# Peptides against a protein of PDB entry 6J54: the designs that were tried, part 128

Target 1, 223 residues: chain A of PDB entry 6J54
Amino acid sequence: NENLFASFIAPTMMGLPIVTLIIMFPSLLFPTPKRLINNRTISIQQWLIQLTSKQMMAIHNQKGQTWSLMLMSLIMFIGSTNILGLLPHSFTPTTQLSMNLGMAIPLWSATVFTGFRYKTKTSLAHFLPQGTPALLIPMLVIIETISLFIQPVALAVRLTANITAGHLLIHLIGGATLALLNINTMTAFITFTILILLTILEFAVALIQAYVFTLLVSLYLHD
Target 2, 42 residues: chain B of PDB entry 6J54
Amino acid sequence: QFQFTGIKKYFNSYTLTGRMNCVLATYGGIALLVLYFKLRSK

## One batch from the design tools (peptide; made by RFdiffusion4, then SolubleMPNN)

Design b2_p14_6_s4 (from b2_p14_6, 9 letters changed)
Fold by OpenDDE base, seed 3:
Structure b2_p14_6_s4 (fold): chain B 223 residues (1-223), chain C 42 residues (1-42), chain A 14 residues (1-14)
Amino acid sequence: as target 1 above (223 residues)
Amino acid sequence: as target 2 above (42 residues)
Amino acid sequence: MDIQNLLNLLLSLL
């Protein structure tokens, strides 16, 4: 590796960018069920989808539950891409802030516009918390408005930062382990143990970030 | 469950309508200020 | 295969 950020460069094969293929690849991991009783892998996938669907849609009314398909597809997409990104020499599209903003901004906008369209009074009233002192009302409304516009940015940056930081840490600790092998085997062993623990953590982080991203989008829809 | 009278009935931080009106009043005030400075600069 | 070579191979994949 020539630099620490080489893994974040968009990959090319035979001079052609293959980012599109990488983005589409997760869809191949989730085949449609064709049988009443499917194999173990599909059954586990269906169970996970049902579990997450029940949890996320529990906070929504019937109209909000119409978004279930989109939210479930979103979590499956982000989760699968993040997990695949932990493979050696893989490229994670979710490390690109442009991609995450491209997902966050439209989804946030859709939820906000839906709120203003169907619950105008409640949505407008949300800019002012209950019981606010009269003197603080104008300032608080402005702050809440700014807070609203920060939401899509925070959503995208959170996902990007967590995944990127994880990959960088794995690379740095891995590189340090290799360097220490020729210097002190004992310290290299300690560093290698940390690397293993970190990789396990990154698997959890990959799934958690997908869940949090989708959950927050869902929460914005509910509010 | 709060009973407000007068202007407080329409502008309060407790009722849904009152909160909405406060928000609209704030945005309206800001818009008027921006408009004032824009017209003043011309 | 020497353990060091195996470890280098595995770590080089990261």
Scores: peptide ipSAE 0.013, ipTM 0.705, DockQ to the pose 0.012
Fold by OpenDDE base, seed 2:
Structure b2_p14_6_s4 (fold): chain B 223 residues (1-223), chain C 42 residues (1-42), chain A 14 residues (1-14)
Amino acid sequence: as target 1 above (223 residues)
Amino acid sequence: as target 2 above (42 residues)
Amino acid sequence: MDIQNLLNLLLSLL
């Protein structure tokens, strides 16, 4: 009889919202390197950051690589929050559409304004794909304009929907397995196996969504 | 390389400048239409 | 009985 959406309610302690503390918590998991030879954990983290950085910055020129710190901080933040959200009885801030819009809109606007500022001709030309028939030009420009404004919404909704749906599925199947334990242990075992597989999938989804979110922001910056 | 002459030189979907001009012309046309209807409504 | 209790515990954490 539990509310399916109870896990998505912003947690409060003594009447005070602790969402801010939860949002800041992932930063504690990524300490800065202080030694030439770091601990194994820090070395692995730095290795992963370097690999991801190389992949994401490969599409950018030197001017675009100035955004590397922002993009890497973004992917680490979203990825860590998503993974931490998969912990039992944890709150995932990225399930909140307001948070994701709060990230998507400024980043999108920054990329768009940067494009118009430094590459005005290319940015304006982007509203019209090359080789468009003359009769379709006005309509296509309008469509591309609408598409541009949908980008931040799509970016935020994609992240929110994927993470929220995964959490709901884990909750539903988890509840179903508990209910089936009293009915048939064999069916409960099958549903439990599905739950484990789903949980593994959600770990992958959590990382993929962080990567896709950052990659799309990076791609919008490149275009 | 497409050689465009006349108006096609400035308004084409193949060159960067041509595409830009087409976009600006489209927005300008829409703005003029909106202004026309706004002035007509008054 | 022990496996069910363990499973219930694990599922209760989810």
Scores: peptide ipSAE 0.014, ipTM 0.703, DockQ to the pose 0.012
Fold by OpenDDE base, seed 4:
Structure b2_p14_6_s4 (fold): chain B 223 residues (1-223), chain C 42 residues (1-42), chain A 14 residues (1-14)
Amino acid sequence: as target 1 above (223 residues)
Amino acid sequence: as target 2 above (42 residues)
Amino acid sequence: MDIQNLLNLLLSLL
């Protein structure tokens, strides 16, 4: 069982943790544009950022638009780290719950405090859904309060669980495919095809989880 | 638009102000209960 | 390259 989780151990070289370098590496993939008309790759990146920015910020008012840079950087960071994590023998930092909590808790706290600072009435009213029967008000307020505190945990665990589960599944099916090569080549080919399809799915999941994480942070800001 | 009179004007689950007041009343009630039990045990 | 060798190579990278 140790071999199954070996890919999730934080990598060290010469006793030094290289996790910091791995976390910083995705930033090198997104260079800052210097020209009015950039290279094709940079132009596509900027176009994608613009589209995602318009989509996510459409819900926010002018004050919420100030968070656009942070939210775009967040989605690009999580997305790029997740995609890079799908490379062979690569370490995915987002499989570490500590990292995801480290992102989720401050962002959640910032959104909640910002909400209470600028929209105190609306933020307090959010603890009680509209149309709640009078008898259920105290209980529902407590539940909604607990729900609020679970939000950062849910953000972190969702991202961690999805990415980790995907990597484990790829590893397990990959191992099964290798084992089946010596037993039956035809079955091994079928399992390998499933592995390819799963890998393609994990690319989609990697991007979706980045989007969902950022979107939920954005939605908490809107509340 | 709902028209409320009396206490329902301030404590309702439909208006923004009413919902806010209900939340504050709930937290206030819990705080008072905790305070009561704390003072009683002291 | 033989399919089995390619498969082994790809699986070894995983």
Scores: peptide ipSAE 0.014, ipTM 0.712, DockQ to the pose 0.013
Fold by OpenDDE base, seed 5:
Structure b2_p14_6_s4 (fold): chain B 223 residues (1-223), chain C 42 residues (1-42), chain A 14 residues (1-14)
Amino acid sequence: as target 1 above (223 residues)
Amino acid sequence: as target 2 above (42 residues)
Amino acid sequence: MDIQNLLNLLLSLL
């Protein structure tokens, strides 16, 4: 068990935590373009950013589009950290629930406050779905308020659970394949194939979770 | 579209203003209840 | 022998 969870321990060097360096490292992979026509890697990155930006901002009005830079930076950050975390013997900051809550709570609070500030009537009305029977109004308002406060928690836990579960599964199947190599080579080959397929799946999950996290934050802003 | 009269004009689940007022009334009621119990405990 | 060593190496990285 200690070996299984060792990858989730915050790394230290010379007694100092290096988590801050790991968090900042993905930003180095996305340099700002300096030329009209850049190299292939930067061009692909810009193209992907433009596509995702267009899709994400399609649901927002002019005022909501001011959040484009923040939302795009968020998806790039989470996506890059998740992918880098799939490297062997790497630490993924997004496996830490504290980090994900640290991102989710401020973003959620900002979207809620902006909603109450600019669309007070609509935001308050959102606590009561349209057409609710009169007798259910007080109870439903309470449930909806609780639901609102669960949103940042659900957002953080979803990201943490998916990434953590993926890493654990890779380690477990990896350990099983090693154990089976000494017993039966054929079964070990099958488990190894599953491990490869799982690794490919985790790459997809890493990107999807980044997208979903950002999309939900964007959706809360739309409300 | 919806013509409400009396109290239903201000407290309904169909209009935006009506929904808002229902929410505010609910929170106000809860706040008053909490205040009542706080004063009772004192 | 070579395939097993390669597999062990790859799995050891995980």
Scores: peptide ipSAE 0.015, ipTM 0.691, DockQ to the pose 0.012

Design b2_p14_7_s1 (from b2_p14_7, 11 letters changed)
Fold by OpenDDE base, seed 3:
Structure b2_p14_7_s1 (fold): chain B 223 residues (1-223), chain C 42 residues (1-42), chain A 14 residues (1-14)
Amino acid sequence: as target 1 above (223 residues)
Amino acid sequence: as target 2 above (42 residues)
Amino acid sequence: DMLDLLLLLLSNLL
């Protein structure tokens, strides 16, 4: 069982934590453009950032669009870390719930406080859906309040659970394929096929979860 | 669109102001209840 | 609106 979860242990070298280096590594994959016409990789990156920024910021007003840099950096960070995590023998920081909570709680708090500061009336009114019968108002306000506080937890848990579950599944199926190679080659081939399909799915999940995380933060900002 | 009179003007579930007031009233009521039980238990 | 988007995102998670 320890071998199963060994990939989720924070790595250290000679007692020194290298997690900080792992977290900073994705930033090296996105160099700043220096030319009018950049390399293909940089051009694709810029195009993707532009596309996602236009899509996400279309919902926001000019004041909300000030968050564009933060949200784009967030999606790039989470997305890159998730993709890099699918490399063999790699450590994914986003599998740590502490990290995801560390991102979710401050961002959620910032959006909520921003809403209460600049749109106090609308934000307070959001705790009560329009058209609620008078007798249900107190109960519904309580439910909506609870729902608000669950948002950062759900945001962090969603990311953590999806990435962690994917890693575990790849590990288990991969281990099963290796174990079955000498027992039954036919079943090993089937499990290997499943592993390939699963890995492809996990690449998609890695990007989707990054997008979803950022989108929900953006949505909370919109209120 | 909605024309309310009296107390319904300030406490309704349709207007933005009314909804806000309802929320504040609910929180105020809960706070008072908590305060009451806290003072009663001591 | 957020609930609807959450449901859409949840559908992608499942």
Scores: peptide ipSAE 0.118, ipTM 0.831, DockQ to the pose 0.032
Fold by OpenDDE base, seed 5:
Structure b2_p14_7_s1 (fold): chain B 223 residues (1-223), chain C 42 residues (1-42), chain A 14 residues (1-14)
Amino acid sequence: as target 1 above (223 residues)
Amino acid sequence: as target 2 above (42 residues)
Amino acid sequence: DMLDLLLLLLSNLL
């Protein structure tokens, strides 16, 4: 079983962590435009960023739109790292819960503090849904408070679990395919087809999880 | 618009201010309970 | 919170 989880071990070279280079690599794939009309690749990237920015920031007022740059950078980072992680023998940093917590906790804290700073009354009132029966008020406030603190954990675990589970499944099906090559060629072909379909699904999951992570951060900023 | 009288004016689950006060009262109550048990243990 | 639940459900189905 150690072979199955070997792909999730943080790689090192000469005793130095190469993880830092892996994390920084996706940034090289998204250069900043310098011309009025850029090449096709940069134009597509800019177009996608604009579309995503438009839909995500539509729920925010002018003050909330200040977060646009950070949220767009976040989705691009997570999305690119997840996609690159699907390459064979690649290490995906987002499979590490520590990394995802490292992103989730500060972002969540920033949104909560921002809410308390500019919308103190609304933020405090959010702990009690409107129309709650008087007898349930203390209990519901406690539950809502606990729910708030679970948000960063749920955010990090969701991303980690979905990406990690996908990787494990690809490895398992891939290993099964190789084992069946010498046993039953027809069954091996079916398993290989499933592997292809699964990899396509994981590409979609990789992008969706990046979007969901960023969207939830944005939603917490809203209220 | 909701019309409340007495303590319901300040503590209600319908108005924004009322909800805020309910939350603060709940936290204050919990804090006092924790303080009570802390002082009791000492 | 409702959106979070919906997204969680959707993300688990994919």
Scores: peptide ipSAE 0.212, ipTM 0.826, DockQ to the pose 0.031
Fold by OpenDDE base, seed 2:
Structure b2_p14_7_s1 (fold): chain B 223 residues (1-223), chain C 42 residues (1-42), chain A 14 residues (1-14)
Amino acid sequence: as target 1 above (223 residues)
Amino acid sequence: as target 2 above (42 residues)
Amino acid sequence: DMLDLLLLLLSNLL
């Protein structure tokens, strides 16, 4: 019923959108290092950022590594918002398709335009795979062009669907466990165990989706 | 190394320039077709 | 109905 989707409604306080504060809140969790020897938490965060940056930027040349700051900020933002969204009674901005499209479309367009600007020949040639039969060239080019335009939509929908589905599943199973507590305690315990396992899975999914989103943007930049 | 002669030199599925030319040719052809139908409807 | 939603959600997660 409507209660299932109540958690996905943008929260407002006295008519003012709190969503803006929620979106900005994750930035407070990642302070900038100020010391040579930082606190344990900050050092771990910086270490994780360095590891992820090395892995993601390994594919790119020096020109592509210019995007490292943007991509790392993106993964940290999406990852942090997704993890914070798993907290009880929390709103996740990434469950909103508008938010994800708002990130996907500009980033995708930027990567595509950057590709056409610096690697025009390669980017145009990307619409036609190597070794294609001559008769299939026109149709394949059309398919590749359509595929290109589907990329931002698929990117946004993938993130939205996976995060939203996880939240709904947790809500549904959580509701089922509460309903079964008065009916059958044993079945309620089983469903509760599934709920715990699912929540752990959703933590992993939250990070994976953030990584996949950023990785795909990075791959589109590389061609 | 592929050695292409004639029109195949410019329109190849193997060379980078050939692939680019094929893509441009396909887009140009589609644009001309759209233009043709647009002019025909008027 | 809830089971169908559950299956659909699981299919999206996996």
Scores: peptide ipSAE 0.067, ipTM 0.806, DockQ to the pose 0.018
Fold by OpenDDE base, seed 4:
Parts: structure tokens; C-alpha cells; sequence
Structure b2_p14_7_s1 (fold): chain B 223 residues (1-223), chain C 42 residues (1-42), chain A 14 residues (1-14)
């Protein structure tokens, strides 16, 4: 069982935490554009950022548009780290709950405090859905308050669980494929095919989880 | 549009102000209950 | 509304 979770241990070299370098590495994949017409790769990146920015920030007012840089950097960071984590023998920092909580809690708190600062009435009213029967108001307000505090936890756990579960599944199916090579080659080929399909799925999951994480932060900002 | 009169104007589940007041009243009630039990134990 | 959207997103992903 220790071998199953060995890939999720924070890597260290000579006692130094190289995890910091791993976290910073995705930043090198997105260079700053310097020309009006950039390279094809940079142009595609900027185009994708522009499309996702327009789509994600469409629900926000002008004040909410100030968060565009932060939200786009967040989705690019999580997305790139998740995709890089699918490389063989790579460590994904987003599998660590501490990292995801470190991102979720400050962003959630910032969105909640921003909401209370600029839209106090709307934010307070959000604890009670419209049309609630009078007898259920106290209970529902308590539930909505608890739900608010669960948001950062759910945000972090969702990302952690999905990425970790995907990596574990790839590891297990990969291990099963290797074990079946000497037992039944046909079954090993089937499991290998499943592994390939699963890896393709995990690429999609990696991007979707980055998008969902950023989208939910954006939605919390919208209130 | 909803037309409310009396206390329902300030405490309702349909208007923004009414919902806000209901939330504040709920928190206030809970705070008073906690305060009551805290003072009762002393 | 936000909870419904969250549940919808979660149900589609998990």
C-alpha cells in the first residue's frame, strides 16, 4: 500500500523541498508576449486565454472584471500543473490538499469579503433563498451559512480528490497491465487499452477541474 | 411584484430587503439565545 | 441557485 501512495509524497532532494521548483515550473510554459504578432504557440495561448476570459468574466460587472487577471492566472496554473502531472513519474502539486486549501481559502475569503463590502444587502440576502416558507427561514439560514463555510473545503477537496483518484487509477491499471503481461497477453492488451483511454480521460479531467475550480471562485465572487 | 404591508414588508422571503432582515433577525436571535444560555450558566 | 449549479457541475463530473 505504501507503493501506491509513494507518487504523492512531496519530493525532496537532499532534504531540500524541490516541490517549490515544481510549482514554479508551469510559469515557464507561458512566456510574456513581446510582439504584436507572436509565435504560433504564444498566439494560441493568448487566444485561449482571451476566449476563456470572455466566457468566465461575462457574468461580472466592471468591478468584477478586475479579477480577470487573477482568475485567468489561476486556471492556467491549475490546468498546467494538472496536465504536467500526467507525465510519467511526475509529481502533481495539486494532489496535495494543503496546496489546494492554500489556494481555495484565500480566494474564497477574498470573494466573500469583497461581496460583503460592495454588495452587503445582496450578500446577506443570499443566505435566504427566495420564496422560503416563514417557518423554515431560521433553519435554512443556518444551513446556508454552513454551506458558505463548506465552499472552500469543497473547492479544495474536489480538485484534490479528482486529480488524486485519476492518478491512482492510472497507477492501478498500469500495475495490473504489467502483472498480466506474463499471465495473459490478451487480457493485458485489453487493460492497456483501458489505460490509454483512461489517460486521455485524465487529460480532459485535468482541464475540467482547473476550469471548475476557477469558475466556482468566479461564481462566488458574483454572489 | 409583491405587495406587503405591516411587518411582512420588512420581513419577507421575496424582497431583497426582506430577506436581509430575515437573515439578520435569525442571527440576532441565535446570538441572543447563546447570550442567554451563557448568562444563565454564570 | 449557486448550490444547484454546484450540484449540477459536480453531478456531471463525478
Amino acid sequence: as target 1 above (223 residues)
Amino acid sequence: as target 2 above (42 residues)
Amino acid sequence: DMLDLLLLLLSNLL
Scores: peptide ipSAE 0.161, ipTM 0.838, DockQ to the pose 0.031

Design b2_p14_7_s2 (from b2_p14_7, 10 letters changed)
Fold by OpenDDE base, seed 3:
Structure b2_p14_7_s2 (fold): chain B 223 residues (1-223), chain C 42 residues (1-42), chain A 14 residues (1-14)
Amino acid sequence: as target 1 above (223 residues)
Amino acid sequence: as target 2 above (42 residues)
Amino acid sequence: DMLEILAKLLSNLL
């Protein structure tokens, strides 16, 4: 019998893992521009990248804007993988917590270390909110320190949980729809309508989570 | 802009330098406390 | 302040 978690198993072919190929596949969907006037698809992609880059980098100074390439590549990667993951019988790498932690921890650590390197005073001052009563300073510094270390975990878990939960819900509602087709056509139609609406929502969630993930990394960089 | 005098100039929650010093003092205190318990227990 | 930046960003998006 097919289980609900079958789609989350890392796929292999003849004993060889194909996860690497799946992860690299989205890069093929975004070819580099070669002409002054490109195809409609490439032009739209470039336009979207420019818009998102302008919005995300607006909060950064010149030094922070050096991260533009990294952040744009990150949002494109996560967004594309999440969208491709909604295809039937597809494997979504971002459902794996290990992958998301593998992205979150290095990026978070890089932002924190860059902050300490270039803005040592401000970074250290962030552990104590402005205007804190003197008696609460030690406790608040401790909780802010803990909060800092929770950031990469929260970043990874948020992405993993949202994508995984969406996939599970689509599977459950889809399975229920199939089961109800032979039992009650009217209820099956209602369930199918819910499935369609949910699928549309999950497409939006896929993009939003990519944006939020990248935005939070960018925000941590800005401090 | 707040003008503090004395110890409050160096340890305050309003100025950037004051906040930094408070954080450093807190970490220093925690480190000393941990060191004390480590040396006491062993 | 991250909250202020977030608020400004959200205000620009709305």
Scores: peptide ipSAE 0.022, ipTM 0.789, DockQ to the pose 0.035
Fold by OpenDDE base, seed 4:
Structure b2_p14_7_s2 (fold): chain B 223 residues (1-223), chain C 42 residues (1-42), chain A 14 residues (1-14)
Amino acid sequence: as target 1 above (223 residues)
Amino acid sequence: as target 2 above (42 residues)
Amino acid sequence: DMLEILAKLLSNLL
């Protein structure tokens, strides 16, 4: 059982936290374009960023559009770290709840404070859905307030749980496949096929979780 | 459009202002209750 | 046989 969680321990070399370097590594995969017409790789990256930015920022007003850079950097960071985490013997920083909370809490607080600053009436009104019966108003306001404070936690836990569970599942099924090689080859083949399908699914999950994380931050900003 | 008269004009769950006022009233009420119990214990 | 090799390789990588 100890071996199952060994891959989730923050890596250190000589007592130095190399996790910092791992976190910074994805930034090297996205170089700054210098030409009007860049190479194919950078062009594809810029095109994807443009599409995602257009989609995510479409719900925001002009003031909300100022968050485009932050949100795009966030999705690229989480997405790249999640995808890189699927490499063999790689450490995924997003499996650490502390990291995800470190991203979620400041972003959530910034969106909430921004909402209260520029749209105070709308933000306060958000604690009460439209058409609520009068008798349920106090209870619902309390529930909605609690829901607000759960948002950063849910944001962090969702990302952490999905990525961690995916890695654990790949590890377990991979281990089972190896163990079944000497027991039943046919069953091992089935488990291996499942492992491949699961790996493909985890690539999708990695991107989806990055998107959902960023989208929810965006939605909180929109209020 | 909803037509509200009297106190319902200011405290309703349909208009933006009404919802805001309801939220503020709820928080105010809770704050007063907490204050009451705090002062009562002293 | 090829699957076994792939499984072993994958087990070493994962």
Scores: peptide ipSAE 0.014, ipTM 0.721, DockQ to the pose 0.013
Fold by OpenDDE base, seed 5:
Structure b2_p14_7_s2 (fold): chain B 223 residues (1-223), chain C 42 residues (1-42), chain A 14 residues (1-14)
Amino acid sequence: as target 1 above (223 residues)
Amino acid sequence: as target 2 above (42 residues)
Amino acid sequence: DMLEILAKLLSNLL
């Protein structure tokens, strides 16, 4: 169904990609504070950032806390883009697997490399769980190595699949609602109610996926 | 604290150093196997 | 390690 997937096509204007502007737009929604006492909107944003920062960075030492800015920017970016993608006729960059892989692979590689640089012994030892029987050591090391390389793919696919599936479901239920208006108005009302509930759920999913993505990146850094 | 003697001192699943050595030994073994098959095929 | 961290996080949330 080409009409269903039309919302996932990268928009262009005059042969120029508008995707760049869409990606940059969320940054305008979060201005930097200039005063000691800021506007209510800015103060709420700062409060939320501080709360999330304290929660996510509590697991890290002082060296790990250097990543606070990167992780907070990541969660704000993904969260804002996902929420904006729920607007009618909007394009969500995070529905593109290439976008999510572009974020996941560098961040994952950075965490792995930092682990090998500063905690080489611990990082190498992580491939073998403690207390493993001697006969299972070679197999388990191989499995754990494969698991490590699947991590960036899992991050990207999880985010892409959850956001994309949500959008598709909204379109399907929306289309069904419109079709039922001429057949049975009562059933159309029920489907419309489901659509509203689904939309609310997708707002929650949008934020959760942003949080999970960032949290997992942070967790990989902690290892 | 675990006290190990002999080869178990260096290849343990309980100590950090032992686990590291086991991982390195596994990778080394795989690399040698790959090298063997590569040299055999040529 | 990740499972232990997750368990700790869940325990803190509960």
Scores: peptide ipSAE 0.029, ipTM 0.784, DockQ to the pose 0.033
Fold by OpenDDE base, seed 2:
Structure b2_p14_7_s2 (fold): chain B 223 residues (1-223), chain C 42 residues (1-42), chain A 14 residues (1-14)
Amino acid sequence: as target 1 above (223 residues)
Amino acid sequence: as target 2 above (42 residues)
Amino acid sequence: DMLEILAKLLSNLL
């Protein structure tokens, strides 16, 4: 129904889109450290960023590690927006396919072009897996080419679908619990328990999808 | 270690250079086919 | 290649 998808409509105030402010809001939650010994919250944030950075960039050489800032900013952005999107009555920009395509296509193209620029031989060789029988080479090259172009679409759709589906499920089950409160309190309690478990799951999914999105971009960069 | 002789040296699925050449040959062949049909249609 | 990278990542996690 219209109420089901109302949360995915871009919010406006006084006819002006406030989506830009919502997109920029997560940046305020990650202040830059100014002290040698920071507050506990900032220290934990920096620790998490360092851990994720070390984990993600471990597969890259020094030249590939130049992308660390971009990839870490990406994961922090997507992760924070996804988590904030789980707040009640909040708008999640990553539920918009346009947003995710807007991130996926440029990043994917950048990684692909970077690969062709610096590792031309290897990048071209990736269109043909090693050990392919000679007769299958033309067909497989075509398939790998198509696979390459599907990557940005799959990247964007994966993020959009996972976050959107989670939000829809929370909304539906939440609505069902409210409807069942006056009908059968026992079933309402069961659905409410499911809702709580689902919300916890969606918090995990929100972080995982951010990580997967960034990781896949990183993998495409690594080739 | 793979030792290839003749055409297999340049077109193989095991070496990076061979794989690259196979990919380029495939794209070149497709381009030539497309060009052929385009010229034939004119 | 991506599978190999994934395998390496999984091997590091396990």
Scores: peptide ipSAE 0.023, ipTM 0.791, DockQ to the pose 0.035

